# Peptides against a protein of PDB entry 3MAZ, part 112

Target 1, 99 residues: chain A of PDB entry 3MAZ
Amino acid sequence: VLNPMPACFYTVSRKEATEMLQKNPSLGNMILRPGSDSRNYSITIRQEIDIPRIKHYKVMSVGQNYTIELEKPVTLPNLFSVIDYFVKETRGNLRPFIC
Target 2, 99 residues: chain A of PDB entry 3MAZ as posed
Amino acid sequence: VLNPMPACFYTVSRKEATEMLQKNPSLGNMILRPGSDSRNYSITIRQEIDIPRIKHYKVMSVGQNYTIELEKPVTLPNLFSVIDYFVKETRGNLRPFIA

## One batch from the design tools (peptide; made by RFdiffusion4, then SolubleMPNN)

Design b2_p30_8_s3 (from b2_p30_8 with D1N E5R R11K D14S S19E E20L D28L)
Fold by OpenDDE base, seed 2:
Structure b2_p30_8_s3 (fold): chain B 99 residues (1-99), chain A 30 residues (1-30)
Amino acid sequence: as target 1 above (99 residues)
Amino acid sequence: NEEIRNALKRKPLSELPEELREEEPDILLP
């Protein structure tokens, strides 16, 4: 089946994403959502190591690639790779929110 | 520094130094 967007993509605000992750932590802890500007995105995570922590990251569209806005930016070829990066770099602690 | 980079990769993103993470502002959907 053709799936142009990751399964954890939802057209929700920062506040809504936070509420979704808090309400159903068993479904995952990472959401991809629209950014403040067109063609940009944001990722909201709820990582529970010692205590639950909510963080938000910018994912900027640059040409045909996507850059995660960190001190040292990480550029990836598509949004699926962006999701994979967050999963891999946290050794599986982050999982896409599927509902 | 390679050692620092490797250490950061082994740490959960939520525990990375604040300087390495830039939170995006909130948005309003129509």
Scores: peptide ipSAE 0.045, ipTM 0.483, DockQ to the pose 0.111; fails the geometry check
Fold by OpenDDE base, seed 1:
Structure b2_p30_8_s3 (fold): chain B 99 residues (1-99), chain A 30 residues (1-30)
Amino acid sequence: as target 1 above (99 residues)
Amino acid sequence: NEEIRNALKRKPLSELPEELREEEPDILLP
């Protein structure tokens, strides 16, 4: 049994996540989803300022922590911290998708 | 203040921190 996951976690594909964000942008613009490996995850974001822009980020399970695959990787202790990082780093531009 | 925060929230992705503009390759669920 998995520990509680962030509220924006959904067991959906890249495509499904994109569609979810497109259909209900008012509910948020960030989804956490399973990655290609059982212990890895991905973050899908959709920003709609000028035109819709979709981005995806790899979140790799490393030991008991998680590393966001960026040019300068960021390692955090749990997935909640990962979500928090995306929110804080973007000054609230990214918001977890809650449906 | 609130106005500043709102302005920041409205920044396009291109103006977000550069570190958060990298993209994963296409991945498929197992």
Scores: peptide ipSAE 0.037, ipTM 0.497, DockQ to the pose 0.083
Fold by OpenDDE base, seed 5:
Structure b2_p30_8_s3 (fold): chain B 99 residues (1-99), chain A 30 residues (1-30)
Amino acid sequence: as target 1 above (99 residues)
Amino acid sequence: NEEIRNALKRKPLSELPEELREEEPDILLP
């Protein structure tokens, strides 16, 4: 049985995720999507601090955990925690995209 | 939109076309 996925997970490409965030910024600014490997994921964000900026992060499945590929990698136990990390680290600036 | 959300989640990762699975670079969290 498959585990539930975060609400901001969509089976979309990098390009489509970017377009979704640009077209409907009021719905959120963070999307979880498939990575280049079937067991890995990517996070696409559209953060508006000075100007809108699109960023993409790799979320690698490592054993039973997930590692966000940052300068200082962060390992978390599940994808919900990954989403929570992005929200908390930006003090709520990032919000999951819900359409 | 629930209908749109469901449509965008209809396929498992293993069944997605190659073009939907692009690799991302390592970057700093802003």
Scores: peptide ipSAE 0.091, ipTM 0.696, DockQ to the pose 0.074; fails the geometry check
Fold by OpenDDE base, seed 4:
Structure b2_p30_8_s3 (fold): chain B 99 residues (1-99), chain A 30 residues (1-30)
Amino acid sequence: as target 1 above (99 residues)
Amino acid sequence: NEEIRNALKRKPLSELPEELREEEPDILLP
């Protein structure tokens, strides 16, 4: 079944997202959540490279696309592509959090 | 699970404090 939003999207706060990732690391380490306004989103990750690190990224709606606020911003056509980018860019280190 | 996912996705956006939705720019590391 196709969902209008990625499977790792949850209407949770920054704090709740952090707790979800910390309590259930086996379910994934990346959550998409509401951002600063109704058309923006945020990505919370718990990336384990040397040690577990919690980080938050802005995903800004720009026209019909989305821009990930990285040091060098990346623009993609939809939220599914945004999630895919995080997975591919980290070579699979990041995985969508699925309850 | 699916029920938990659906429950979390149904929470009203208006109930999330703006202070808890702030983010910082960063980079991705493989």
Scores: peptide ipSAE 0.090, ipTM 0.704, DockQ to the pose 0.075; fails the geometry check

Design b2_p30_8_s4 (from b2_p30_8, 8 letters changed)
Fold by OpenDDE base, seed 5:
Structure b2_p30_8_s4 (fold): chain B 99 residues (1-99), chain A 30 residues (1-30)
Amino acid sequence: as target 1 above (99 residues)
Amino acid sequence: KEEIRNALRRMPLEKLPEEEREEEPDILLP
């Protein structure tokens, strides 16, 4: 049983997430999806700095919190906060993908 | 725009694709 999920969560593979972001960039550029292991997740983003680039981040379930695997890991209390972190850190460049 | 660009530069880099594929394989979907 899971709590309500962020609107940009989709039960899709890495490949599918990439295709979704590429086909409809106007709908957003960030997707939350299941990770390789149960209770873990991944964030797929498509940023256009010089050229479109796809990146993936691991979001690990640790106790009741979630840790984004970065050079300096960031731990947050829920998946909504994870999404907010990506939006805030990029000052709005990243936006949740909403179909 | 420059401020956003600078913010993006500060974002941590993901692992190399080879490492990503080993650690995070594609999920199987119906």
Scores: peptide ipSAE 0.028, ipTM 0.586, DockQ to the pose 0.130
Fold by OpenDDE base, seed 1:
Structure b2_p30_8_s4 (fold): chain B 99 residues (1-99), chain A 30 residues (1-30)
Amino acid sequence: as target 1 above (99 residues)
Amino acid sequence: KEEIRNALRRMPLEKLPEEEREEEPDILLP
């Protein structure tokens, strides 16, 4: 069974994701995208704590789960949970980019 | 609001971003 992808998933490059977030910040500040030609992904975020800052995180496919590469790695069962983690961790500061 | 502020401050420290110097391989888009 192939589950649908999160709404903020786009088949775009790192550069394109950055441009999307910068151009329309009102549409959200988090994008999930392909990280390579493998089953891995990357998340691009644009946070405005003091000034706008773009950061990219690796989401590695490990077996049936996904691991976010953090100082203390977090493993989750699916990509929806990955998106949810970023939203919850920032208490809603990060929101999926919807265009 | 204070809780949100603390969460935002914590994210950059707890999250390990990709090195900007290492560009991801070019992907072929459909």
Scores: peptide ipSAE 0.032, ipTM 0.587, DockQ to the pose 0.121
Fold by OpenDDE base, seed 3:
Structure b2_p30_8_s4 (fold): chain B 99 residues (1-99), chain A 30 residues (1-30)
Amino acid sequence: as target 1 above (99 residues)
Amino acid sequence: KEEIRNALRRMPLEKLPEEEREEEPDILLP
């Protein structure tokens, strides 16, 4: 039995995530997806400040926590907290993609 | 949209080659 995943989690590739965000920007601009071959994950965002920009972030499983690979790494207790961090840090600019 | 979301989650994940690994340490902008 597995714990629930964030609503913006999709089993998609980097390319597919990018296409999803570009096609339906009104549904959100942030997707959580599996890492290539591990218990790690990635976040794909489409952030529009001056122009739309696609970025990808690594979310590494470390012990029982997760570390977002930023210039100054941030460690959080679960994936829901990871999503929350992206939302709060961008003051609501990022919103989970929900379809 | 829930049905679509569930369908997406059931699809096999396309494995990425080593060249397409996540390599973007960065910062978040408000």
Scores: peptide ipSAE 0.035, ipTM 0.521, DockQ to the pose 0.068; fails the geometry check
Fold by OpenDDE base, seed 4:
Structure b2_p30_8_s4 (fold): chain B 99 residues (1-99), chain A 30 residues (1-30)
Amino acid sequence: as target 1 above (99 residues)
Amino acid sequence: KEEIRNALRRMPLEKLPEEEREEEPDILLP
């Protein structure tokens, strides 16, 4: 049973997420997608600071929380908070992909 | 911009798996 998911969640592969972000950058630059393991996820981003760059981050389910695999891991209570973290950390540079 | 770039550079990336079902392990960014 899955509770409501963030609007930028799509059941797509890494490749598909990349293509989505590349084709419609005006719709946002961040996608949440299923990971290879149950209850784990990945974040795909397309940042255009200097040049367009695609990156992928792991979001691991740990107990009742989620841990973003960063140099300094960040643990949050839900996926909405995960998305919020990426937005806030980048001061709005990252925006959820909404189509 | 530089602050954002630096912050994201410190974030490990998941590797491209050979199979879509395989785990995407972290890699260190340059």
Scores: peptide ipSAE 0.029, ipTM 0.615, DockQ to the pose 0.230

